# Designs tried in a protein design run: peptides against a protein of PDB entry 6EJA. Part 71

Target 1, 276 residues: chain A of PDB entry 6EJA
Amino acid sequence: VEYMPANPVRIAFVLVVHGRASRQLQRMFKAIYHKDHFYYIHVDKRSNYLHRQVLQVSRQYSNVRVTPWRMATIWGGASLLSTYLQSMRDLLEMTDWPWDFFINLSAADYPIRTNDQLVAFLSRYRDMNFLKSHGRDNARFIRKQGLDRLFLECDAHMWRLGDRRIPEGIAVDGGSDWFLLNRRFVEYVTFSTDDLVTKMKQFYSYTLLPAESFFHTVLENSPHCDTMVDNNLRITNWNRKLGCKCQYKHIVDWCGCSPNDFKPQDFHRFQQTARP

## One batch from the design tools (peptide; made by RFdiffusion4, then SolubleMPNN)

Design b2_p15_1_s3 (from b2_p15_1, 6 letters changed)
Fold by OpenDDE base, seed 1:
Structure b2_p15_1_s3 (fold): chain B 276 residues (1-276), chain A 15 residues (1-15)
Amino acid sequence: as target 1 above (276 residues)
Amino acid sequence: SIYDYDGHDGRGPLP
């Protein structure tokens, strides 16, 4: 018998979707849907058909909402962080949704644990934040991420403008852009006016793949630094042969890898993988 | 993500 927490945590799942991912979204939604959680979905401004489909779903479930605002996002774009930050603000302002954790998802990333296991685990560690670090040479990470480079998102492209300095006194960290954040930390990120949050928001507005580093960096340099757990409890469908061909060079002035959407034939990975 | 499941990365400047 699995441990049933007396006060189970409730999760706000944030989905950022675009393109023709209707089938993938449907599969994911069915896999993660639970009546006790909340689902907030952002659909890319250019994906009108998908938006209509998602709206239909939101009308069927009281715990599913769609962002009234829509951004045009690109892979690696700074606007993705803006999307998350605005979603966080929206969710904090929804007084009728008492969520305890913020979890972002895509069709290429599933939680490792079942809902019951996840809820039990997070209920036990409700004061912690789960961010997976790169776990390697930090200097190399900075270089490979291009954190020491200035990027500008304009005309659906991430332009590399030149070099920049890492802010002094800041310990930069990062890794996965899939995370589990508790409400308290989300409140801090959203409403704090301290120098750290203010400077980091500015810095990361010109950053490539900002979600892979922003929350790590803010957390580790904040009064909440002791709440970090180096694990995001995710299974990501990686296929290097397909996802690491610098396929986004036409969108961003940088090369990178992207995971693949889960397909039914990939289900065996859930049984074989014990860690992200 | 910067690293794949095997710990390899494909990040870097354009060739």
Scores: peptide ipSAE 0.074, ipTM 0.731, DockQ to the pose 0.410
Fold by OpenDDE base, seed 5:
Formats: sequence, structure tokens, C-alpha cells
Structure b2_p15_1_s3 (fold): chain B 276 residues (1-276), chain A 15 residues (1-15)
Amino acid sequence: as target 1 above (276 residues)
Amino acid sequence: SIYDYDGHDGRGPLP
């Protein structure tokens, strides 16, 4: 049941974009924009045209900002986690943006709820963190993710350098790289100097697809572990026939699958999706 | 999701 919260949560949406798909980004932005939320957009360092387009949008809306720093990222690269971590720090330092939740979003993944429903839900569970786990055998997950392998992002390539061991005493978990994190946990990840956060930041700086596992692992091994909800409240547009062809082997010493961007004809699926 | 890439270890500097 939906209710109107007395103190509705405000969301910081973080978008990491690249390429030349400015029209697609504009459509997505219009679909998710609300005056009460905040939008922080990172544009790949190589995507100058897109950057100019995004800057134009940011000048039109006071609650839209673009990262002053820009990274050159690749699929599966460890630098994606660095992008999220730096954006989290930036958002925490923006005292004029009182956000309550951090949500990353792409054209391939959308919240399954309307804005009002999402806000109502998160306002009710504002102390929780929403991360979706793989739901399979953890040992198999580790092997498939290559978490026991050392990777180096260099020269626009993820080099597999050899084997490594998972740190002792750490329970590794992961799944979706789309999450909803409350401000308190983001503060912990950003500013904590404890052994867990320090070691995991180091470990995942040499990890393939780090965002699929870093936040899960940190949360579950932290004092905040009891705040985890195994749900990210999202619908992902998966088409394995199209997205699972080992298409990234030229830039990563690993094979993977990628979701597909939502198309206008896919929007009807949001209305038919069952409540999580 | 991802799966194994059958190949030799890559090159590059050690961290």
C-alpha cells in the first residue's frame, strides 16, 4: 500500500555515461527527472560531444550537476568503482544537496516503481540498503567473477596478471551492480578508516567488474550488515541472446554478459512487473 | 554476469 510520507526521502541519482548516445540520455533523463531529487552525471573523458550536451542540461536545472573530473573507463574496468566512490565523496560534500539515498542508474536498468511509489517505499525503509545478490553457489560466483584473479586496468585494457587469494575473514558476496544505498552507509564507505573498508578498497582496485561485489561485500562484513535487503527494486532489460557473446574479450581478459538499453516499446513491461 | 576466458595470463606491470 502506498502512503504519503511526512518527510519524503530525496534521492541522489548518479549516472555514468559514455559514447554518442545523447538523444537516448536525454530521453532517459526526462523519464526520471523530478524537482525534489538530485542528479550527478559523470561523462567519460573521451566523450567530449556528450559532455557538452550534458553540460547544457545541467545549466537548465539547479538540481543537475556534472562531475568536474572525468575518467576514461572501459567495460569491466576497476575505474568504475573509483568513479562511484569519488562521486559519493562529492555528493557528501555538497551541503546544499540534502539527499537521503544514492541510486546509480543507466539506460539498461530502471526502477520498477513510479517516483511516488519509490519515494514512499524508501521513506518507510530509509535505514535499509538495497543490494541484490546472485542467489547461487558462492564458490561458483567467485570463480565466474574472477575474484580469485588479479586484474590491472592499463592502456584501456583489463589485464589478467595471475591468481590471488581473497583476504582472510572476509565473506565475499555480490550480484547486481545496481543498488540503492542510504546516506549513512555511503558515509561509512567514504570516510571509514577501519581495516575492512581500507582492505576492500585496495582489493577491488584490482578487480574485474568491482561494482557487482564491492558494496555487497563491504556491507555484509561491516557493522551495518543488518541493514541489507536482497532486492534492488529494479527491472533490468536482459536479452542473453544478444548480450552474451563474449563481446568484450578485446578489452578484458574475461568473457561477460551485458544488459540491453530499454527501448520505448519496452516501457509496457514496467506496468506489468509485479511488486517486489 | 561473466564467465571464464580461456587464455593465458595477460602482460603488464605488477601492482
Scores: peptide ipSAE 0.027, ipTM 0.640, DockQ to the pose 0.062
Fold by OpenDDE base, seed 4:
Structure b2_p15_1_s3 (fold): chain B 276 residues (1-276), chain A 15 residues (1-15)
Amino acid sequence: as target 1 above (276 residues)
Amino acid sequence: SIYDYDGHDGRGPLP
C-alpha cells in the first residue's frame, strides 16, 4: 500500500543539459515528467541544437520552462553552481510555480523511486534536505576534491592557480552533486545575507566541482543543519572504468570521476539497486 | 566526483 499524502509536495526539477543527447534527455524527461511538477531546463550556451529541441518541448508543456539565460558550462566548472543558484532564484521568483523541493537531474541519474513513491517520501520528510556525503575521510575528501586549491574558470577551462585555506570555522562536507533541497533551504541559500552564505558563495566561485560540496557545506554550517539527510535518493550509473579515467584533464586542472549517462540497456539496474 | 557510489576514489590532482 502506497502512502498517499494529503498535501503532496510538488517538485521543481532542474535539468542542466548540454551536447546533442536529445534522446537521452527525452528519456529522462519522460521518466520524470508529471503534470504536478515543474521542470526548469538550462541548456548550455553552446548547445544550440539541443536548445531548439528543449524549446520545442517547453512549448508543449505549461510546466516546462527553459532558462532565458544560458551559461557555457564545463565539467567541474564553478559556473555549474552559478547555474544552480540562478535557477533557484528564478524558481523562487516564479510565483505561479508553487514547488516544495528542488531536484537537479541529468541523464546520468534517476530518482530511485517512482514518482508516487518519491512524492510520498518527500511529503513525509518535507522539512528535510537530502544530500549524499562522500562517507570517507573528510581530510582526504578535501585534498582529493581540490577544495584546498584555488581554481579559476576562464575560457572553458578550470585553471588551478594555487593553494588556499578552508575558511575558519567552516566544516566542509560534500559528495554527490545530486541533491534534493526543500524550498526553505533554497530560500536561505538564495536570499540569506549572513556571513556563511556570503563567504561560501565567494569561496565556491573558485572551486572545482562546486555543486558536490557547496550545498553540503552551507547546510551543515547553517541554522538548517539539523535537516541534513545523508541520502540523495538516486540511482546513478557509475562505471568506474569509464568514468574515472581523468577524461576531462584538458578542461580542468584536476582528475575526477563522472557518472555515465544511462542507456536503455542500463535501466535494468533500477530493479537491482537497493532503495533507501 | 572523487568517489563513486561504491566508494572508489578519483585520481585527484594532475601529476
Scores: peptide ipSAE 0.068, ipTM 0.733, DockQ to the pose 0.404
Fold by OpenDDE base, seed 3:
Parts: sequence; structure tokens; C-alpha cells
Structure b2_p15_1_s3 (fold): chain B 276 residues (1-276), chain A 15 residues (1-15)
Amino acid sequence: as target 1 above (276 residues)
Amino acid sequence: SIYDYDGHDGRGPLP
């Protein structure tokens, strides 16, 4: 039985897009678009063609906006976290967009629920935050993520500068870089000046793949820690064979893995997969 | 799993 909320949550979808993935973006947009939600799209500074396409879309829908600022993001770059943080600030300052949840999406990651199901679920659990943890050995996670290494993003490259220590007194966690965050937690991350948020922002400004760990770590060590739900309600098109070939060595002084964009033939998985 | 850190997931230092 689907819960019918009296006050349904409204979602701010943040899309960070680059390259020439206009068709992928269009497919994803069609799949997730609803008149009651909000869509905030960042296009990589180098992707002018895509930017033009996205602007065209934004002109057709009143609940679609494009970031006036554009960053040159790279795979694994610390700037990706900056992009999310700035978009969060922007969205909080948009008083005409009363959103309740922040959700980031890419063509490689789709919600497993229909809009109605997603809204019903989030409306029931509007005080929760949904992040998926790695669920394995945390020490190994830290090592494999390179969290104990210092990285500097410069000239479209992530330079590994040396070793560093994990901050004392915090429990580091991470996993998926796709999350569903409630407005209250986003406000905390955006505006808090406490030691945790301040130090973590600094720490993660020199971190590889920061979005896979920043929000997990901040949440679990914050006063909002009891709102953590180990689920992001998504299907990720993960293929190790295709996504784990150290294909980013020219950009990052580290080997990494990435999921693959969904293809039309992959959409059947939405109907076959059910997760709580 | 995106979290296969058993040495075969391709994530880690450059070879």
C-alpha cells in the first residue's frame, strides 16, 4: 500500500553534467521530471555545447534552472564537492523553490522508485538522510579511497602530494556518491560554523573522490547522526569490467572505478528491482 | 558491487 502524504515533499534534483551527453541527459530528465520538483543543473565550464542544450531545456520549464557559475570539474576532483556545496547554498537561497530534499543524479544512477513512490517514501521519512555506505572494512576503504593521501586539484589534474593523517576524533565513512539529503541537514552543512563542518570542508578540499565520503562523515559525526539511513534508493549501473580499468590515470594520480551510463536496455531493471 | 576492495576493483595507487 502506497502512503499518500497530506504534505508531499518536493525534491531539488541537482544534475552535474559534462561532455556531449545530451541524449543521456535528455533520457534521464524525462525519467525524473515532475512539475512539483525542482531541477538545478550545473554544466562543466568546458562543455559549451551541452550548456546551450541545457539552457534550452531550462527555458521550457519554470522549475528548471542552470547554475550561473560553471566549474571545470574532473573525475575524482575535489571541485566536485565544491560544486555540490555551492549548489546547495544556491538552492537554499532560492526562496521561491520550497524543496524538502536534495538529490544528486547522473545518467549512471537512477532512482529505483516511481515518482509517486519516492515522494510517498520521503514524505514518510522526511527527517531522515539517505546515504549508502561501503559496508566493508573501513580501514581498507580509507586506504583504497586514498583518504590517507593528500591531493591537490590543479590544472585539471589531481596531484598526489603525499601522505596525511585522518583527523582525530571523527569516524570516517563513505561509499556511494549519490545521496538523498533533507533540507535541514543541507542547511547544517551549508551554514554551520562548528568545528566539524569547518575542518571537514578543509580536509575534503584536498581529497580524492570527496563526494563519496564527505557527507557520510559529516552526518555521522554531527548532531544529526541519528538521521542516517544506509540506503540511497538507487540503481547504479555498475560494471567492473568496463569501469575499473584505471582509465583516469591521466587525470588523477590514483586508479579508480566508475559506474557506466544507463542505456535504454538497462531500464528494465527499474521494474525488477525493489529495495526498502 | 562498487565496494569491492579486495584488490581487484581497480581502485588504488597507480601501478
Scores: peptide ipSAE 0.101, ipTM 0.745, DockQ to the pose 0.392; fails the geometry check

Design b2_p15_1_s4 (from b2_p15_1, 5 letters changed)
Fold by OpenDDE base, seed 5:
Structure b2_p15_1_s4 (fold): chain B 276 residues (1-276), chain A 15 residues (1-15)
Amino acid sequence: as target 1 above (276 residues)
Amino acid sequence: SLYDYVGHDGRGPLP
């Protein structure tokens, strides 16, 4: 029996899906669905079949909605951050959805704990933000991420235009593009007009893999910096041999790695070996 | 923790 909080947090799950991941999405949805949470699903503009399927699901559940807008996103594209930012704004404008946490999910993510465990944990730490950092040399991270390079997303390609400088006085950080953000911080990111948020939104609109660094950087340089927890409560199926072959060079003027989709047998393994 | 994080590598400019 797990501890049940008196005021359990409610989660807005944001799912960004594309391609033919209908079965994967269905499995994930079934695994994470709860009547007290909210699910906001963005389907890639090019994935019409998937969109129709997701719309059908959304009509069956009052706490499931699909973005009325759809973006055509590419791996590493700046538009992914735009997708998250717009979804955050939408969710904040949904006054009938009183969510406390923003959580993004993909097919590469799967909960290893029960909903009750997750809710209990987040309810205990409802004032915190969970972002996992790279945990290595930051200078190396900047170089490898190409943060000192200017990129432009155009014609389904991330064009490397040249070099750029990191804004003075900004401590850049990053790591995982999977995060758990509390509503207060999301409100700050969405509505703040301070120099930090404004500058970073502009900076990251020309950034490769922006979701891996934007929220980290904004949080750590913001008045909310003391709320950061270096943990995203995720298990990612990394296989460097498979995922680090510069497979996206045709889309991005940069080499990167991608996590692999989980297989059914992986779930059992991860549940057994997961670190607390 | 509820989940385990595995670090990533292999990012860099095109060869």
Scores: peptide ipSAE 0.039, ipTM 0.625, DockQ to the pose 0.487; fails the geometry check
Fold by OpenDDE base, seed 1:
Structure b2_p15_1_s4 (fold): chain B 276 residues (1-276), chain A 15 residues (1-15)
Amino acid sequence: as target 1 above (276 residues)
Amino acid sequence: SLYDYVGHDGRGPLP
């Protein structure tokens, strides 16, 4: 039996969407929508049809807003981190939206818990940040992620320019680019002028898949390091046979994997408390 | 597991 918390947390869901994922987005939105939460949606600058659809939704719900700015993002692009950081700043400036947690979503993932379960859990651990680490050899992770390589996003491409050094004294970590961050840490990332945040923002502006490592690294090297929880409480529809064929080589000078869209037959997994 | 999968297993430099 789950008890309702006395002071339930409110969540800012940040949705970064692109392409023709209108149906998938609609399904996800219906599944995660609740009147007590907030939804801030960024639509890729090139996805005009999707943008129009999302605007229609935002007009129907007072707790749904669309970013007035739009970026042209690519898979693995450094601009994705910029999108998150700007969204965080926007959300912090929205004084009429008292959110407690920041949760990012794409059309290809779901929280693995019901809303009640998620709220109850986060209300109990409202001072924690949930970031899933790779859980393997860190040196190997750095090499496989290309963190020791310098990338430049230009002309809708991530150009590999050469080698670079990991900043001295920084313990680099990463894993999933899906996270649950409390407002306090988001405030720190957004407004801190300390050397850590400043240097990491600069470093990750030339990083491939920056969201998979930036927040992990900043958190673990910050005064907030004790708030780290190695769990992101979500399911992503990974199918390596389909999603790991170096399909983005024309966009980035690196090979990687991407999640697949959920199908109706996959929905039963959303009710699972755990997955293999 | 309550964890999602991490895609870095299939990542590396271009062939």
Scores: peptide ipSAE 0.038, ipTM 0.630, DockQ to the pose 0.641
Fold by OpenDDE base, seed 4:
Structure b2_p15_1_s4 (fold): chain B 276 residues (1-276), chain A 15 residues (1-15)
Amino acid sequence: as target 1 above (276 residues)
Amino acid sequence: SLYDYVGHDGRGPLP
């Protein structure tokens, strides 16, 4: 039995999609769509067919919009963070969309609970930010993520240029690039001119897989640090055999793992995930 | 937890 919150949170779902994942997107969209939420969809600049499809959807729903700008994002590219940051700014400027939470999604993850359950949960913890940490040796994480390396995104490639130092006084953290951020923190990230945000935006513009660490690091080093919850409230389909083959070495001068798109056969695992 | 995330450690420099 889920309680009905008196002031239910409204969610801005940011979907960053690419390729030909139309079916995956459609499935996810159907699963997460609700009239009280907002959906802001970025389609990769190279995915014109998908863009046309998404535009059709956006015309059917008043609470679905497509980014007027489109970036050519690559796996692990710094541009992904730019996409999120710009989306956040856009969403904050949409005065007709009073959202309370920012949630990013892709076809690789899926909600395990009903909308009511999610809303109830977030409504209870509306002042918190949900970012899943790696939960391991942070030094190892830094090394494995290449956070101590300088990367440049250029010509659809992440070039490793050399070594770099983590800014002094900054405690780096990260893990999942899927997060649930409250509006207040999004506002902070978007509009703050303090040294932390400024430096981190600069730092992560040369970072591999920046979304896996940027928001964690900014949050934990910010005045909002006490709002950190080590959970991203989603199921990500990880298959080590499929997702960890260094399959992106042609795009990034680094080896990494990526979550796998959900298949209908994978959904039975939702029942195995416990409630927090 | 309503949702779960499984991390992976398959990151690193190119071989």
Scores: peptide ipSAE 0.043, ipTM 0.636, DockQ to the pose 0.526; fails the geometry check
Fold by OpenDDE base, seed 2:
Structure b2_p15_1_s4 (fold): chain B 276 residues (1-276), chain A 15 residues (1-15)
Amino acid sequence: as target 1 above (276 residues)
Amino acid sequence: SLYDYVGHDGRGPLP
C-alpha cells in the first residue's frame, strides 16, 4: 500500500493505436484503467476494425473517449506529433475532465509502476515534467535522429528532402517518445504563441520521429525548463534483432528502431519499481 | 538489454 495523497493527481492517458490488435489493446487497457483517470484514444484512420472495437469500449466507460478525428500515421511520421498536439488541445478543452498529467501510451510501452505508485509519485511531483533523454553525445543524437535533415510526410512515406539547420539559439534534446507532462506545460505547448513554440512546431512538422525530441526541446528551452526530470517512468520492450534492422526503409528515408509490443507475460513488470 | 527507457542506437541514413 502506497501513501495516499490528499489531492491525488488525475491522469489523461492518450493511447495512439493502430492495426488489428484488439485483444492486446484490451489487455493493456485493463492493466491501466482506473476510474479516477481519463483515457483518450486515437485510432489510425485506416484501422476501422480496431476503431469499432475501441468505440465499444468508450461507450462503456464515462472516462474513455475516442478522438472524433483520425489521422493516417506511419512509423516516424510527423503526423504522430500532430496527433499528440491535437489530443492535448482536445483534452484541455474538455472542461469536464480535470486531468493533471498527460501520459502517452501504446502497446509497445508500459508503465513500470502500479497505479497507486504512479499517482503517489506524480502527486508529490505534480509541478514536474518527465522526459527521458538519450544520455549520449547530443551531436551524435542529432545526426542519428536525422534532426539535421528535412523530411516531408506525404503519401504514407517520410521523404528526405535535404539538409537543414537547427534553429539558432535552440538546444535540441530528445530520447524517449514516452513522456509524462503536467497540465501547465501542456497548456503552454498548446496555447503559447511565443517564438519557441511557434518555431518548434514548424520545425518538427518536417521531422522524423518528432515525438522523441519535440517536447524535450520545447521544455528545455522554455520558461518551464526547471521542471524537467530525466525519467519517463516506463519501460519499452526492445529486441534489437527484430526492431533494429532498418526495416522501415520502405516507409521512411532513414533507418531506425522500434520497440516490440508487450506480451501478456511482460505485464508483471508493471509492478516493478524503478528508482527515479 | 531487452528493456530500455529510450530508443536504442540503430538509426542513421539509408545505406
Scores: peptide ipSAE 0.031, ipTM 0.625, DockQ to the pose 0.571

Design b2_p15_2_s1 (from b2_p15_2, 7 letters changed)
Fold by OpenDDE base, seed 1:
Structure b2_p15_2_s1 (fold): chain B 276 residues (1-276), chain A 15 residues (1-15)
Amino acid sequence: as target 1 above (276 residues)
Amino acid sequence: MDDYADALDDMGDIP
């Protein structure tokens, strides 16, 4: 009998979706939907059909909303961070949604644990933030991520403009772009005017794949640094054969991996993955 | 864990 917490956490799920993966999104949504959580969905500006479908779903549930603003996001684009940051602000301004945790999802995500398990776990560790680090040499990570390069998002492309310096005195970190953040830290990131947050927002506005590093870096250099847990409690379908190639050269002046959609054959991975 | 290929400047800079 999983111990039901006396004060269960409520989760704001932020879904960033694009393309035509409506069926997959619907399946994922049904799998993660619970009346006690909140769902805030951003649909890419170019995905009008998907947007209409998502709007229809949102009208059926009081705890599902769609962003009134829409960004044109690209893989690796700096605009993705902007999407998260704006979503965070919106969610903090929604006084009728008392959420405790922020969790980002894509259409390719699928739950590997039950809602009760997730809620029980997060309720126990409600003061923690879950960010998975790369777990390797940091200098190598910086180089491979292109953090020492200046990028500009323009015309649906991430342009590499040249080299840049990592800010002095900042411990840069990163890894997965999937994270579980508590409300307190989200408030800090959203509203703090300290030098750290201000500088990092500026720095990461010219960063490739900023969501993989921004929150890690801010957290570890902030007064909230002790709340860091090196785990994102997720599994993504990283098929290197299919996803780890320079397939996006036309969009980004960099090579990287993208998560793949889950297939029925991937089900075995869900069973083998343990959450802490 | 996310893994990326190092382009090592092979894509060049914007002119």
Scores: peptide ipSAE 0.008, ipTM 0.508, DockQ to the pose 0.166; fails the geometry check
Fold by OpenDDE base, seed 4:
Structure b2_p15_2_s1 (fold): chain B 276 residues (1-276), chain A 15 residues (1-15)
Amino acid sequence: as target 1 above (276 residues)
Amino acid sequence: MDDYADALDDMGDIP
C-alpha cells in the first residue's frame, strides 16, 4: 500500500534550459508536470526562441513561471550556481507558492519515482535534504573537479587562473548537481550571513561546476548537516563514451563530463533503476 | 544510482 501523506509536500521544480530543444523540454515538462507543484524556468539569455516557447507554456499554467532575469550560462560555469541561488531567492519571495522542496531538473535527469511516490517519500522525509555524493575518495574528487583551482567565468569561458586552497575547516563534498533541498535549507543558503555561507558563496563563484559541490559542502558543514541523505532520487543518463570526451575544452579550461539527455528510448531505464 | 563516480575518471586537466 502506497503511503498517502496527510500533508503532501509541494515541489518547486527549477528548470535551467538552453538551446533549441523545445520538444525535449516539452516532453520533460509533461513528464513532471503536476497541478500541485510549481515550475520556475530559467532560459539562457542567448536562447530567445526557447524563451518564447517557454513563455507560451507559462501562460497556459498558473503554476509555471519564467525568470524575469536571464543569465548567459556556460557548461561548468559559475553562473549556473548563481542561477540556482537567485531562483531560490525568487521562490522564497513568492508567497503565493508554498513549496516545501526545491528540485532542479534537466532533460538529462529524471526522478526515479512517480509523482505520487516522490511526494509520498518526500512528505515522509520532509526535513531531509537529498544530495548524491561522488562515492569516491574526496581527494580524487577535489582533483578531478578542479576544486583546488581558481576559475573565472568571463566572456563565455571558464578561465583557469591558478591554484587555490580549500578554506580551512571546510569539508568539501560533492557529486551530482541534481538535488532535492527542503525549504528550510534553501532559506538558510539564501539568507544566512554566517561565515560558512558567505565564504562558500565567494569560493564557489570561482569554481568550475559549482552546483556539483556547493550545496553538498554547505550542507555538510552547516547546522543542517544531519539532514543530508546521500541520494538524489534521480536517474541520470551517464554515458561516458558520449559525455566524457572533453567536449567543452573550448569553453572551460578543464576536461569534464556531462550527462546525456534522455531520449524516449531511454524510458525503459526508469523502470529498471534501483529504488531508494 | 548514477555513474557519476565513474565519470570522474575522465575529468581533469586538459591533456
Scores: peptide ipSAE 0.186, ipTM 0.805, DockQ to the pose 0.765; fails the geometry check
Fold by OpenDDE base, seed 5:
Structure b2_p15_2_s1 (fold): chain B 276 residues (1-276), chain A 15 residues (1-15)
Amino acid sequence: as target 1 above (276 residues)
Amino acid sequence: MDDYADALDDMGDIP
């Protein structure tokens, strides 16, 4: 009998979706939907068909909402972080949605646990934040991520403007842009006016792939630093051959890796990659 | 499994 927590956590799932992946989104939604959780969906401003489809779904469920604002995001763009931050603010302002955890999802990311397992786990560790670090040399990470470079998102392109310095006294970290954040930390990120949050928001507004590093860095340098767990409880479809090419050079003055969408043949891999 | 760390290792420096 799986341990049912007396006070189960409720999850705000934030889905950032784009393109024409309506079927894939539908499948994912069905897989993760539960009446006790909340679903907040951002559809790229350019994806009007998908937006209409998602709106239709949202009308059927009281715990599903679509962002009234829509951003045009690009791969690696700073606007993705803005999307998450605005979504966090929105979710905190929704007083009728008493969520305990923020979890982002995409077509390339899937929870490795069943809903019951996830809820049980998070209920036990409700004061923790789950972010997966790169686990390598930090200096190398900085260089490879271009954190010491200044970028500007403009005209659907990330322009590399020049060099910059990492702020003194800040321990920069990062890794997976898939995270599980508790409400308390989200509140801190959203409403804190301290120097750390203020400076990091500014710093990461000019950062490539900011979601891979912002929350890690803020958390580790914050009063909440002891709440970090180096695990995101997710499976991602990373394919080096396909995902680590300079395939986005036309929109970013940098190279990097991106997760790939799951394929039907990847199903078997899900069983093999179960994390304790 | 998240292979980000491995992917990072395989990436070269960008000039």
Scores: peptide ipSAE 0.019, ipTM 0.610, DockQ to the pose 0.530
Fold by OpenDDE base, seed 3:
Structure b2_p15_2_s1 (fold): chain B 276 residues (1-276), chain A 15 residues (1-15)
Amino acid sequence: as target 1 above (276 residues)
Amino acid sequence: MDDYADALDDMGDIP
């Protein structure tokens, strides 16, 4: 008998999708859809066909909405973080959607766990935030991620402008760009005007792959640091052609592609797939 | 990730 919590959490799923993978998205959506959750879908500005398909889906379900704004997102681009941050703001402003957790997904993600398992797990740990760290040498992580480099997103490209220093007093962390964040932390990230949030938003505006470390870094240096769980729902990327492997070893496994699993060759493929 | 950073390093900084 799967333990149903007395007060089950409700999840806001933010789907950031691009390209022409409408069938894959439809499959993923059907697999994760539940009447008690909320789905907020951003479609890349260049993906008009997909946008039309997503709009059609959103009209069929009251708990599915599409972002009225659309960004041209590139792999590794700062715009991806902007997409998440704006989506978070939008979701917090939607007073008719009482969500408890924020979960990001891509079209290539597929749930490994059932909805009941996910809800039961998150309901038990409703005050926690789930971000998986890289688990390696932090200095090496910084170098490999290019966190000590300044990038500018322009013309659908990340331009390296030069070197930069990590802000003093900040413990930088990161790993998976798949995260499960509780509403309280999302509120903090969205509305806080403290020095940490302000500086990190600025810092990560010029960061490569910002979603892999922004939320980790903010959380660990924030008053909410004690809520961090070094685990995520692994969203497995089923795109086998892209080398995405499902990680089955976590309590809550979701199949998705970690940006860490993307090879430079994959980056070009993603850019090409976004080309009409 | 590692390979991309390396590739970017090979491209050099934009002056």
Scores: peptide ipSAE 0.009, ipTM 0.519, DockQ to the pose 0.100; fails the geometry check

